Peptides against a protein of PDB entry 2AKA. Designs and how they scored, part 34

Target 1, 299 residues: chain A of PDB entry 2AKA
Amino acid sequence: MEDLIPLVNRLQDAFSAIGQNADLDLPQIAVVGGQSAGKSSVLENFVGRDFLPRGSGIVTRRPLVLQLVNSTTEYAEFLHCKGKKFTDFEEVRLEIEAETDRVTGTNKGISPVPINLRVYSPHVLNLTLVDLPGMTKVPVGDQPPDIEFQIRDMLMQFVTKENCLILAVSPANSDLANSDALKIAKEVDPQGQRTIGVITKLDLMDEGTDARDVLENKLLPLRRGYIGVVNRSQKDIDGKKDITAALAAERKFFLSHPSYRHLADRMGTPYLQKVLNQQLTNHIRDTLPGLRNKLQSQL

## One batch from the design tools (peptide; made by RFdiffusion4, then SolubleMPNN)

Design b1_p12_1_s1 (from b1_p12_1, 4 letters changed)
Fold by OpenDDE base, seed 1:
Structure b1_p12_1_s1 (fold): chain B 299 residues (1-299), chain A 12 residues (1-12)
Amino acid sequence: as target 1 above (299 residues)
Amino acid sequence: SSEVEAALSLLP
């Protein structure tokens, strides 16, 4: 059974088509984090393309089921737009924005209805992630005053499921004890069995500070550990800095930093992608027998 | 249900 991730992709697509996505505990990885924690940048770095909505406030307003598939060709497909192949990733971004606005309206509200996006690329490993709205405390624009609770409720629908792994994305330049991602993960996974920590913005930490103890899994231990990454700065994004160049800069950062050099082979976006592929594959293998039994009992 | 049967058909 070498193609377990593609198998789960077919299950996800089938359940999405029948409206049952929320009811089945499929083996998956949910991506959680505060607004501006760097979630979208991590996902874009996997693909090597700018394709996610960007801006101030809540960017992700619907769950995005992102199915990465290793292929000789590079293109994207949406489940809601079957048969259309997107080769321009700017058009992918625009389609996500348009499809989000179509369902949520113009008030920047949220919807629990997923967008299913499959990306074929020679630069990706097989990996499926569910990108979730960023946690916020302050409504922006015409957002409802209870938007914080709506987002939390949406996240809880995913992260409370036993077969859901949690990719908790936290910025290093903020107090990790106050990390929204680690807080919600601790609430639903108190033993740290399902949580993978991602530490972003390591390059933006105050001089004389580092996240070494966190990355060494000494401060807030997770069974699955922590992986540090360095994303493009907003200036780099606005300047259209190539993601490949950013990945090279990330590698250089870890290798040259006194606090992280010894960890450099277990850090960065390429390592994170490999770990997530392996973790998801193993998790699917472990959960499939139970899923089959559950489905058989519903016949 | 037909949905459960369809899902089971995808599983090895």
Scores: peptide ipSAE 0.288, ipTM 0.876, DockQ to the pose 0.453
Fold by OpenDDE base, seed 3:
Structure b1_p12_1_s1 (fold): chain B 299 residues (1-299), chain A 12 residues (1-12)
Amino acid sequence: as target 1 above (299 residues)
Amino acid sequence: SSEVEAALSLLP
């Protein structure tokens, strides 16, 4: 059986080349969440490298189609610069920034035009994610006053598609009822059929509080459930704390926490990666026949 | 039409 995720990657690349990404309901996972919800840290933890833009305000300003491919070698490739292999992930970050600025300008504006990045690594499972701009209510710098709505409209172009799964990233140290990620997911997936919940910042919750009821899928039920993760702190990122050490600390956190110990084998970044690989593979299998029929009807 | 044909050629 052909690897279904690489097959969809080829379709994504083909459609990106013709500018029609918005018109085809490809089986994919869109990553949504407020600014500073921890989306970029989750993606970097999958790769085990620092490679995403960082900063205050809007970090992701274009959709990033992140195609993870299990390989014996480690390197990255962009669709917009074919044939160039990146082995330095700092150069990957710089290329994302440069390509973003080339299209959006220096005004910190957004563009719906995706960047397609493929990462080959021995440390990843085959997985494709569409990282979307973080939801915000406050314009920063010279951003237009309607930037909140521009971001929302961009997200809606992805998450309204029936074949789009939604990775809703919410911080535990904020009111989950006010989660931007879960709100937008509930608008387009009211029955919680397409949404996977990720709860970040579990280590930053107030003393005597926990997210047990959320993680047990009792508070705001999703068919696909919730997975808790512990990302590096901003201090750890600035201090260049090793991601492998952070993943070990995450495992220790869940195992040692009285409220989460019983869930520990169904929590953390490695488990999340495995679940997403399986969910995406199954979702592609279920949706490809319908996609083929749709394409055939357009001949 | 050419794009649709190209996409179909990628599908099993």
Scores: peptide ipSAE 0.287, ipTM 0.874, DockQ to the pose 0.497
Fold by OpenDDE base, seed 5:
Order: structure tokens, then C-alpha cells, then sequence
Structure b1_p12_1_s1 (fold): chain B 299 residues (1-299), chain A 12 residues (1-12)
């Protein structure tokens, strides 16, 4: 059976090359979260490399179509610079920044035009995600005063689509009931059919508190459930802590924590990656017949 | 039309 995720990747690339905006309801996973929710760290943990822009403000300012492809080799390719293979992931980071600035200018504005990045790696499962700008309430620097609404409008272009799954990334050390990610997901998916919850920063919760009820899907139930992860701290990132070592520490965290040890086999980044691969594959299988019919009706 | 045809050619 042909790999369904690579098939959708070819469709995404074809539509992006023609300059058609996200008007086609392709089966995809949109990643949503507030600023500093740990979204970038989750994506980097899948790749096992530091490659996303970092900062205190809005870092992702364009949609990033991140196509992970299992391969014997490790390299990245951008759709906007075909034929160039990136083996240094710092150069990948710089290219994302440069291509973002080329379209948005220096004012830290946003653009709905995606960047398409494919990463080949022996350490990844086939998985495609659309990383969206982090939700914010306060403009920073030269950002337009309505930046919050611009981001929301951009997110709505993706998450309102019926074939869009939503990866809602929320930090555990904040009020989860007030999570921007879960709020927007609830707005467009009231029955929680398309939403997968990711709970970050479980290691940063106040002593005597835990997210057990959320992770057990008892507090804010989603059909697709919640997966807890532990990302590298900013100190660990600055100290160049290896992602492999961080994944081992994450496993240890869940196994040793009294509130989470019984869930440990259904937690952590490797489990999240497997779940997303399987859910995306199944979702593509279910939606492709309808997509074909829609395209045929446009001939 | 050419775009839709191209997309359909990618589908099984």
C-alpha cells in the first residue's frame, strides 16, 4: 500500500507551487498554541534537531508546512529552493528566518503564505504538520496593533476546515481551562472530534498539583485524547542538552511521577509521534475519496 | 483546470 502521508505531501507541494492558498481542504494537522506553549520544542523533538526560530515574541510568522519523511539519510529541503539539500539544521533555521522576512518585511508582521519544509531523517516517522503562529494578545516591537486578530484570522483559515485535525498545545503550568489552544479548538470543534491535546511543561507545575485529570481525558474531554510531553527547559536548550537525552529524561519523568506512572506508556514525544502518524494516516484514508470527488467536480 | 488535473493525476 502506497504511503498515504507522502501522497498528501505531493498534493501540498503541487498546490503551493500554483499559489493557491489553503482553499483546498487537504487532510492535515494544524498545530495551535499560545506563545511559549512549547509548540516549537515539540516539533524539534520529533526531528531530534534544533531548527526552528527562537525568541520571546512571535517566532512563527508564516504557516510552516513541516513534512517529516523517514529516510536512511538526514537532510532538509525547502519547496522555495528546490534541489538545495540542507544538512546543517542551523542553516535550516536561518533559511526559515530569511524566507519569513522576505515576505513579511522587518516589521515582524505575519503572512498567510506557507513555507514548505521537508525533513528526511532515520529518526522520524512519516508525519506532516502545519505549524501556525502562536496566539498572542500583546503586540511586540513594530507589530501592528491588531496582530492578535490577524493571527486568529490566519488560524481560522486552517482550523475551520473539516479535514483539518487540530494539535492543541497547552502548557500545564497555566490554567488549562483558559488555554488559547483549547479555546480556539472548542470554537471550531465543539464536540472535540478533530482535536488532539498536547500538554507541555508538566515538569514545571507547582508542587502538589498535577494534570492527571486532563491527561486521563476527564476534565476537558477530547475524542482523540491528550498526550503529555516534557520538553527541554530554556536552560537545557542554552546548555545544548541533546534531544535524545531529553527524551530519556521525559520517559524517566513519567515513570517516576506518582500521578503519571500509570499513563507513562501513553505519554511522551515518541508516543505522540506514533499517534500522530497513525491518526494522520487513517484520516487521509478516510478523506481522500471525498477529496477526489471534489476535485473531479471542478473539472 | 490544469491544476485540478495535476492534482487528480497524483491521486490513486
Amino acid sequence: as target 1 above (299 residues)
Amino acid sequence: SSEVEAALSLLP
Scores: peptide ipSAE 0.296, ipTM 0.880, DockQ to the pose 0.501
Fold by OpenDDE base, seed 2:
Structure b1_p12_1_s1 (fold): chain B 299 residues (1-299), chain A 12 residues (1-12)
Amino acid sequence: as target 1 above (299 residues)
Amino acid sequence: SSEVEAALSLLP
């Protein structure tokens, strides 16, 4: 069963090479969330490396197909530069930025053309995610005034597909009822069948408040439930705090918190990674027969 | 169709 994710990766690569990726409803997980919701931090915590672009405003400007592959070695490869192995994850960050700028130009525009990044690591489970641009209402810099709608249109190209699971990332220190991620998920998945909720910034909630009811799936029920995580603070990121230490601090947070202690074994980044691997594997298994039939009909 | 055939060959 663990080989199903690598199988879909090979399909993704094959279709990307032919430019036909847009028309295939491949089983995948699209990551959605507002700007600064903590999406990039969640993805970096899976890898255990800092490798995603950082900054103010729209950081992700192209879809990033992130293929995590469990391996004895640690390196990254891009589909657009085959044969080049990246062992320095800062160079991975720079390549994402350069490849983004190559297509979008200098105007901080967006492009629907994916970047395909494969990361081999002994520290990851097999998992493929599509990181999408963060939803925003306010253009920054020289971004076009309609950038909000451009982002939404891009997201809709992924999340409307029936075989797309949605990883909805919402910060707990904001009104969850107003979460951009949960709103878009509810629009395209009104029954909550395809959506997995991630609640970030639980450590930044106001004193005397908690997200217990959300995490217990009582407030806004999703069939696939919610998982809380605690990411590194911006200060910790800037200070290059070790991700392993951050994961230990996350575990301690859940175990020590009165509202979350009873949930601690079903919370945190390692549990999220495990759940996503299982959910994606099962989803691939369930969708492959239909995909095969569709492809056979095109012969 | 070669792409479709290639894709099908990857599927179990």
Scores: peptide ipSAE 0.291, ipTM 0.876, DockQ to the pose 0.554

Design b1_p12_1_s2 (from b1_p12_1 with A6E E10T)
Fold by OpenDDE base, seed 3:
Structure b1_p12_1_s2 (fold): chain B 299 residues (1-299), chain A 12 residues (1-12)
Amino acid sequence: as target 1 above (299 residues)
Amino acid sequence: SAAVEEALATLP
């Protein structure tokens, strides 16, 4: 059986090339989270490279269709730069920034037009994610005063679609009842059928507190459950701490924590990657027959 | 588009 994820990747690329990404209900995972929720760090931890824009405020300003492909070689390709292979992930970061600025200008505005990035790596499972701008309440720099609503409207174009799974990224060191990711997920998926919860910053919780009830799916139940992760600190990122070392530290965190030790085999970035690969593959299998029929009727 | 038709032809 052909790999279903690469098949949907070809559809995504074809539809991106004609500007119709907004009108198709492709089986996909949209990544949602507040600013500083740790969303970019989760994606970089899958690749094992620093390649996403960094900074204060809104960093992701266009949807990023991130297509991870397991391969014997390591390189990246952009749909807008066909034939150019990137082997330096710093150049990948710079290209995302340049292509973002080309469309949005220097005012840090947003655009609903996706960037399509494919990463080939021996360290990834086949996985496609749509990284969306971080939800914010406060405009920064030259951003329009309605930027919060512009971001929400952009997110809604993805997460309202029936074939869209939602990766809701929430920090544990904030009140989860106030999580922007879980709020938007609950709005469009009230029964929690399409939402996968990711809990970041478990290592930054106040002493004597834990997220055990959330991770055990007891506090805010999702059908697809929650996965806890530990990302690099901002200091570790700035210091260029190796992601492999960070993944080992994450494993150690879960194994050594009294509240999480019993969950440790169902936590962490490697487990999250595996679950997302499986969930996406199964979701594509379930949705492709209906999608094929719909597309054939439009030809 | 030809690209969409080609992509559809590859669907199982």
Scores: peptide ipSAE 0.073, ipTM 0.805, DockQ to the pose 0.707
Fold by OpenDDE base, seed 1:
Structure b1_p12_1_s2 (fold): chain B 299 residues (1-299), chain A 12 residues (1-12)
Amino acid sequence: as target 1 above (299 residues)
Amino acid sequence: SAAVEEALATLP
């Protein structure tokens, strides 16, 4: 079972090389959420490194196919830079920014052309995610006035596919009924069969409020449920707080919180990573026969 | 596509 994710990674790389990635219903997990919902922080917490672009606006402007591979060594490789091994994750961040700007130009626009990044690490489970641009309503800087719709259309190219699982990232310190992630997920997955809820910013909720009913899958039921996480604050990021220390603080948060203590073993970034690995592996197993038949019929 | 055929050949 552990080899199924690497198998699909080879398919993703092959299809990316021929420019057919967007049209194939590969078993994958698309990450969706509003701007500043915490998507990038969740992905970085899986790796234990700062390597994604950061900012107050649209940071992810191309789909990022992030292939995590458990390995004894730690390095990154881009499909567009074959043979170059990155061991400095700041250089990984800079390469993502440079490759994004190369295609989108200086206007901070978006492109549907994926960046394929593979990260080898002893700290990861085998997991592939497609990080998508954050949903926005207000253009910033030189962004086109229709940027909201451009992002939405890009997301729809992924999330409408039957074999696409949806990692819907929503902040707890905002009204969940207004979650852009859950809205788009409900539009394309009305029965909640393909959607996994991630609730971020649980530590930033107003005093006397909690997300217990959400995390218990009672408020907005998803078949695959919800997982709460606690990311580093902007202050923690600016202060270069270690991700390992942040993961320990996350565990402590859930264990010590009266509303979440009983859920603590089914919360947090390590549990999320495990669940996603298992769900993706099982999803690949279930979809692979149909995918094989479809691909054979196209030959 | 040869790349698709090669990718299919890697499938179990």
Scores: peptide ipSAE 0.072, ipTM 0.802, DockQ to the pose 0.669
Fold by OpenDDE base, seed 5:
Structure b1_p12_1_s2 (fold): chain B 299 residues (1-299), chain A 12 residues (1-12)
Amino acid sequence: as target 1 above (299 residues)
Amino acid sequence: SAAVEEALATLP
């Protein structure tokens, strides 16, 4: 079977190089969620490395085009510094921060200009995601008072595109009916055709409560369904708990939980990665003929 | 652009 995800990665890189990043309706998955919803942790769990900026408030301040490529070797490359291979993922984190600050300054502002990061790893499936800034209502530091709207406008540039799938990341320990991710997804995808729900923090729900109805796609139906995940706690991150050990704990969580045991084979980070790979591949296959025709007509 | 043309040439 033709590897369609790397093909689209080449298109993304080519369009990024000419400054046409946001204007093309490329088949992609945009990751949306409120601040602290667990978006970055989901992405890091796919890679099996800590490599994203950390902190309170707005962590992602530019779109991050994260291109995961299955390979026999493990390293990262940025489009803005071609030829440099990063094997230390702490250096990857620092480069994201430096490149973000280069464009936005130190005021914690945002920019719609993407960072393109490719990660080669034996531990990943081919998958491309666009990590977007977390939705917020409260400006922090030197952020402009309208930062909420700036973030929303940035997200809308991606999620309104017909070929954009939406990975809506919502924490289970908050009111899911009021999830910022599900709200924005419902606004631009009212029929739930382009949205994949991710439910994080299932391990942090109050005793006697569960997200079973959501995960069974009964409460807020999405055509592409919901997948529950369990990320490392902040204590686990600070304690340098290995992601592999966290993935084993996640599996154990679903298998042992009375409300989720019957869903366990369709839950967790490895299953999410597989589903996203398959859905993106199929989505590319379906959209590529139309995209090719459109691009050829513009030459 | 040459980059876009090259990218298109890689499409099946």
Scores: peptide ipSAE 0.074, ipTM 0.802, DockQ to the pose 0.716
Fold by OpenDDE base, seed 4:
Structure b1_p12_1_s2 (fold): chain B 299 residues (1-299), chain A 12 residues (1-12)
Amino acid sequence: as target 1 above (299 residues)
Amino acid sequence: SAAVEEALATLP
């Protein structure tokens, strides 16, 4: 049997090419989180490269369909510029920024039109994620005062779909009960059937506090559970700390921490990648018969 | 579209 994730990638590309992306309930994982929740760092840690726009405020302003494909070669390709292979991931970042600005203009507005990016790498598992704009309450630059609602409306277009899994990214150094990601997930998935929790910034929690109860799925139960990760600090990012070194530090963090040591084999970015690959593959398998029937009826 | 039809034909 062909790999199910690449199969759905072909469907995503085909539907993107005809402008029908918004109307199809494709099996996918939408990534949601507040601004500065660590969402971009999680995605970059999967690739092992710095390639996402960074900055203050709303960084992701269009949905980014990120298709990770295990390959012997390392390069990126955009659907909007087929045949151009990017081997410099700084150029990938610049292309995302340029393509975003081309559609949204210079006012830092948002657009629901996806950017489709495929990354071939020996360091990735097959995995497709839809990176969504970070939830915010504060307009930046020339953004309209209702930008919060525009972002929410955009997110709702994805997360309300039955075949959409939700990767809810929440920082541990903030009140998790107030997590924007977990709130929106609870709104559209009240039984926690479609939501996977990611807890970032575990290394930045106040002394004497931990997220053990959350990670053990005891505080806010999700059927698909929670996975803790430790991303590079902003200082480490600015200092161009290697992601491989950061992943080793993450492993050390979980193994050495009294509250997390017993969970260490079910934590961290490599485990998250594995879980997401498995969850997406299984989800595609479960949804594909219904999807086929629906699509055949529309031809 | 031909691309959608081709993609659908690959579905198991």
Scores: peptide ipSAE 0.068, ipTM 0.793, DockQ to the pose 0.699

Design b1_p12_1_s3 (from b1_p12_1 with A3E A9S E10T)
Fold by OpenDDE base, seed 3:
Structure b1_p12_1_s3 (fold): chain B 299 residues (1-299), chain A 12 residues (1-12)
Amino acid sequence: as target 1 above (299 residues)
Amino acid sequence: SAEVEAALSTLP
């Protein structure tokens, strides 16, 4: 059986080339979270490279269709730059920034037009994620006063689609009842059928507090449950701390924490990657027959 | 488009 994720990747690329991405209900995972929720760090931890834009405020300003492909080689390719192979992930970051600025200008505005990035790596499972702009309430720089609503409207174009799974990224060191990710997920998926919860910053919780009830799916139940992760600190990122060392520290955190030790085998970035690969593969299998019939009727 | 048709032809 052909890998179902690469099959959907070809459809995503074809539809991106014709500008119709927003109109198609492709089986996909949209990544949603507030600013500073740790969303970019989760994606970089899958690849094991620093390649996403960094900065204050809104970092992701266009949807990023991130196509991870397991391969013996390590390189990246952009759909907008066909035939160019990137082996330096700093150049990947710079290309995302340049291509973003080309469309949005220098005012840090947003655009709903996706960037399609494919990463080949021996360290990844086949996985496609649509990274969406971080939700914010405060305009930064020359951003329009309504930037919060522009971001929300952009996110809604993806997460309202029935075949869209939602990776809701929430920090544990903030009230989860106030999580922007869980709020938007509940708005479009009130029964929690399409939402996967990711809890970041578990290492930054106040002493004597834990997220055990959330991770055990008892506080805000999702059918697909929650997975806790520990990302590098901003200091570790700025210091170029190795992601492999960070993943080892994450494993140690869960194994050594009294509240999480019993969950440790169902936590952390490697487990999250495995779950997302499986969830996406199964979701594609379930949705492709209907999608094929719909698309064939439009030819 | 020809690209969309080609992609659809590869669907199982």
Scores: peptide ipSAE 0.075, ipTM 0.812, DockQ to the pose 0.709
Fold by OpenDDE base, seed 1:
Parts: sequence; structure tokens; C-alpha cells
Structure b1_p12_1_s3 (fold): chain B 299 residues (1-299), chain A 12 residues (1-12)
Amino acid sequence: as target 1 above (299 residues)
Amino acid sequence: SAEVEAALSTLP
């Protein structure tokens, strides 16, 4: 079972090399959410490193196929620069930025062409995610006036696929009914069969409010449920608070919060990583026979 | 593509 994710990784790499990635319904998890919903922070918390572009505005401007591989060593590799091992995760961030700018130009536009990044780490479970640009309504800087629609169209290329699971990232400090992630998920998965809810910013909710009903799957039921997480604040990031300390603080948050204490063992980044590994593995197992038949018929 | 065929050959 542990080898199914690496198997699909090889397929992803092969299809990326021939430029056919967008047309194949590979078993995968697409990460969707509004701008600043906390998507990048969730992914970095899996790795335990700061390696994704950061800032105000649209930071992810190309799909990032993030392949996490459990290993005794820690390093990253890009498909576009095979053979180069990155051990400095700041260099990984810079390479993502450079490769993004190389394809999108200087206008901070978007491109549907994926970046394929593999991270080997002793701190990760085998997991592949496709990080997608954050949904936005307001162009910033020199972004095209139709950037909202360009992002939406790009997301739809992934999330409309039947074998695509959707990791819908929503901030708790905003009205969940207004969640861009849950709106797009509901559009393409109206029965909530492919969607996994992630609720971020639980620590930033107004005093006297909580997301208990959401996390208990009572408000907007998803078959695959919701998992709450607590990411580092921008102040914590600027203060160089390490991710390990942040994960300990997250655990403490859930255990000490009156509304979440009873859910604490089914919350937090480590639990999310485990659930995603299991769900992706099972999803690959279920979809692989059909995928094989489809691919064989096209050869 | 030979790479796709090779990858497919590794499918169980």
C-alpha cells in the first residue's frame, strides 16, 4: 500500500515530461482556497520547512505538484532541473519564484503549466498534493483585470476531474458560507464525495465564537469530513518561530480549547497529513484499475 | 511516449 503514491508520482512525472498533465484524470488531491486562506502554511507544516513563496497577493501562480516522500535524508528535487539536489529550503523557495517568473513573465500573471517538486524528508508521510493559485476577486499590481476568471478556469481544469480529491482550505475567522474553497468544491462536487475540508485560523476567531459545528461535520456535511489546523501567524513567521514549536502549540490549542478538546485527536497538522496519506492511498487503489484500462486503450 | 509506457508497465 505504501508504494501506490510513489507509483502515481512516476506517472505524474512522465505525463509532465510529455506536456499531457492537464488532460489525464490521475488520482490526486488538489488544494483550493481563497487568497490568504492558509494553503501554503498547511503545506509547509507538512514538510516542517519554509519553502513556498510568501507575501501579500497571489503567491502561487502556477500549479505546484508537491510530492512528499518519506526518506532518511532531507532534500528537494525539481523535475525541471533533474539531478540538482536542494538541501537549503530557501533555495527551493527561490527556485519556485524564478521558475514561476520564467513562465509567467513580470506581470505577476498565472500559468497552467505545473511545477513538479519532490521533497524527501524523514518528517513526512508519502503524500502528493497539487497546490493551486488562491482565488481572488481583486487584481493586485500589474495582474490582468480578468485574473479572477483565469484562476477559476485553471482550478476547474483540476477539480472537475472525477479522480481529483479536493482539499478545500477555509479560514475560520471568515463566514464559512462565503468560503471560496467550499463554493468551488460544491460546484464540482455537489454531493461532497471528493472534498476534504480544512479549517485554518481557528486561533484567530472572535472571542465567544467557535467552529465546533463545522468541525463536527454538522453545518456543511462532507463525506470525508473536516480537519481543523492552526498555522503560524505572520508575526510567528517573522519572528522565526519554527514549525516544530508551532505544531506543539497547535496541539496545545486543541487540547485546551473548551469547544475543541473532545476533537483534539482528530485535529491538527499531523492528523491531517495521516488522513491525506490514507485517503490518497485508498483513492489510488480504487481508481488505478480504471486508469490503467483508460491508458491502455489510448496506446 | 516511452516514459509513459515504462510507467504503465510498473502498474500492478
Scores: peptide ipSAE 0.073, ipTM 0.809, DockQ to the pose 0.738
Fold by OpenDDE base, seed 4:
Structure b1_p12_1_s3 (fold): chain B 299 residues (1-299), chain A 12 residues (1-12)
Amino acid sequence: as target 1 above (299 residues)
Amino acid sequence: SAEVEAALSTLP
């Protein structure tokens, strides 16, 4: 049987080409979280490259359909510039920024029109994620005062869809009960059937505190559970610390931490990538019959 | 579109 993730990628590309992206309930994973929750770092850790816009405030301003494809070669391609292979991931970042600015202008506004990016790499599992703008309450630059609501409305276009899984990214060094990601997930998925929890910044928790109860799925139960990750620090990012070295440090963190050692084999970025690949594949398998029937009725 | 039809034809 053909790999189901590449099959859905072809559907995503086809629907993007005809401008119907917003209306189709494709099996997908939407990535949600507050600003600075660590979403971009999680995605970059999957690829093993720095390629996402960085900065203060709203960094992601358009949905980014990130299609990871396991391949013997490493390069990126955008749907809006077919045939151009990017091997420099700094150029990938610049293209995301340029294509974002082309549509939103210079006012740091948002647009619901996705950017479709495919990354071929020997270091990835097949996985498609939709990176969404970070939830914020504070406008930056020339953003309108209602930017919080514009972002929420954009997120709701994705996360309310029945076939949308939700990757809820929450920082552990903040009150998880107040997590923007978990709040929006609970609003649209009150039974926790579609939500996968990611807990970042476990290394930045106050001394004597831990997220063990959350990671053990005891505090805020999700059917699909929680996975803890340790991203590069801002200092490590600014210093261009290698992601491979950061992944080794993450593994060491979980293995050496008294509260997490027993969970270490079910934590970290490589495990998260595996789980997401498996969850997405299974989700596509479950939803594809219904999707086929719906699409056939619309032709 | 032809692209959508082609994509649908690959569905199991």
Scores: peptide ipSAE 0.069, ipTM 0.801, DockQ to the pose 0.699
Fold by OpenDDE base, seed 5:
Structure b1_p12_1_s3 (fold): chain B 299 residues (1-299), chain A 12 residues (1-12)
Amino acid sequence: as target 1 above (299 residues)
Amino acid sequence: SAEVEAALSTLP
C-alpha cells in the first residue's frame, strides 16, 4: 500500500520552498488548544523525545509542521537547514527557538510562517501534524495587546480549510464546556465532521469527577470521537521521567480507573497516534484526487 | 514552479 502521508509531506515541502504557506488546502491535521492544554506534551509523546520549547505562556509562536516518518534510524531534519541531521533532540528544541526568534524577534510575537520539521524514528507511525500557537487572552512580556486576536486569526487560516482536520486538545481539569479548542472547532466545524477531540490531564481531575461522558462522545458529539490521554506532569518532566515510563503509567491509569476501564483500549497516546495515522491516511486518499486536479489546472 | 511540478509528478 502506498504511503500517502510521505507523499503529502513532499507536497508540503515543495509549497513551503516557494513561499506558499497556509494558502494551500492540503490534507492535514491542525493542533489547537489553549495555553497549557498539553498540546506539546502530546506531540512529544508521539516522538518519545523532549524537543519542543517549554515554559509559561506562549511556547509555540510559529506553526510547526511536524512530519513523523517511521524509519530504522532516529534523527530530525528541518526544511530551512536541509542536509543537517539532528540526533540530539535538545538541539532540535534550540533550533526551533532560534528559528522562531529569527522571524518574530525577541518580543514574543508570532508569525504565520511555518517551521517544517521532519522526525525519522522507529517509534513513530507516519503522521503529519501542524502545531499551532496556544490560544491566550492575556499578553505577556512585550507581546502586542492584540496577541489574542493575532493567534486566533492565524489559527483560522488553517482550521477554516475544508481539507484541514482539527485535533482539539482540551484539559479535563478545566471546564470542558468552555474549552478554547472545542469552541474554535465548533465555530469552524459546527457538525463535528473534521474534529478529533483529545482530553488531557484526566489524572488531575478532582476526586469524584470524571470525563466519562465526554470520552463516550455524549456531551459534545464529534463524528471522529474523543481520545483521553495522560501526559507527564511538569514535576515528571523536570525529574526527567522518560516518556516510555509515562506511557506505561498512562495505560495503568486507564485500566485502573473505574470510569475509564471499559474505554482503556480506545484511550492513551499509542491509540491516539494509530487513530491519527489512519484518519490522516484515509483523509488524504479521499482528498488527493480533487487536490491533484485543482493543482494541475493551475499549472 | 518546477518544484511544484516535480511534487505533482510524484502523485499516483
Scores: peptide ipSAE 0.075, ipTM 0.810, DockQ to the pose 0.710

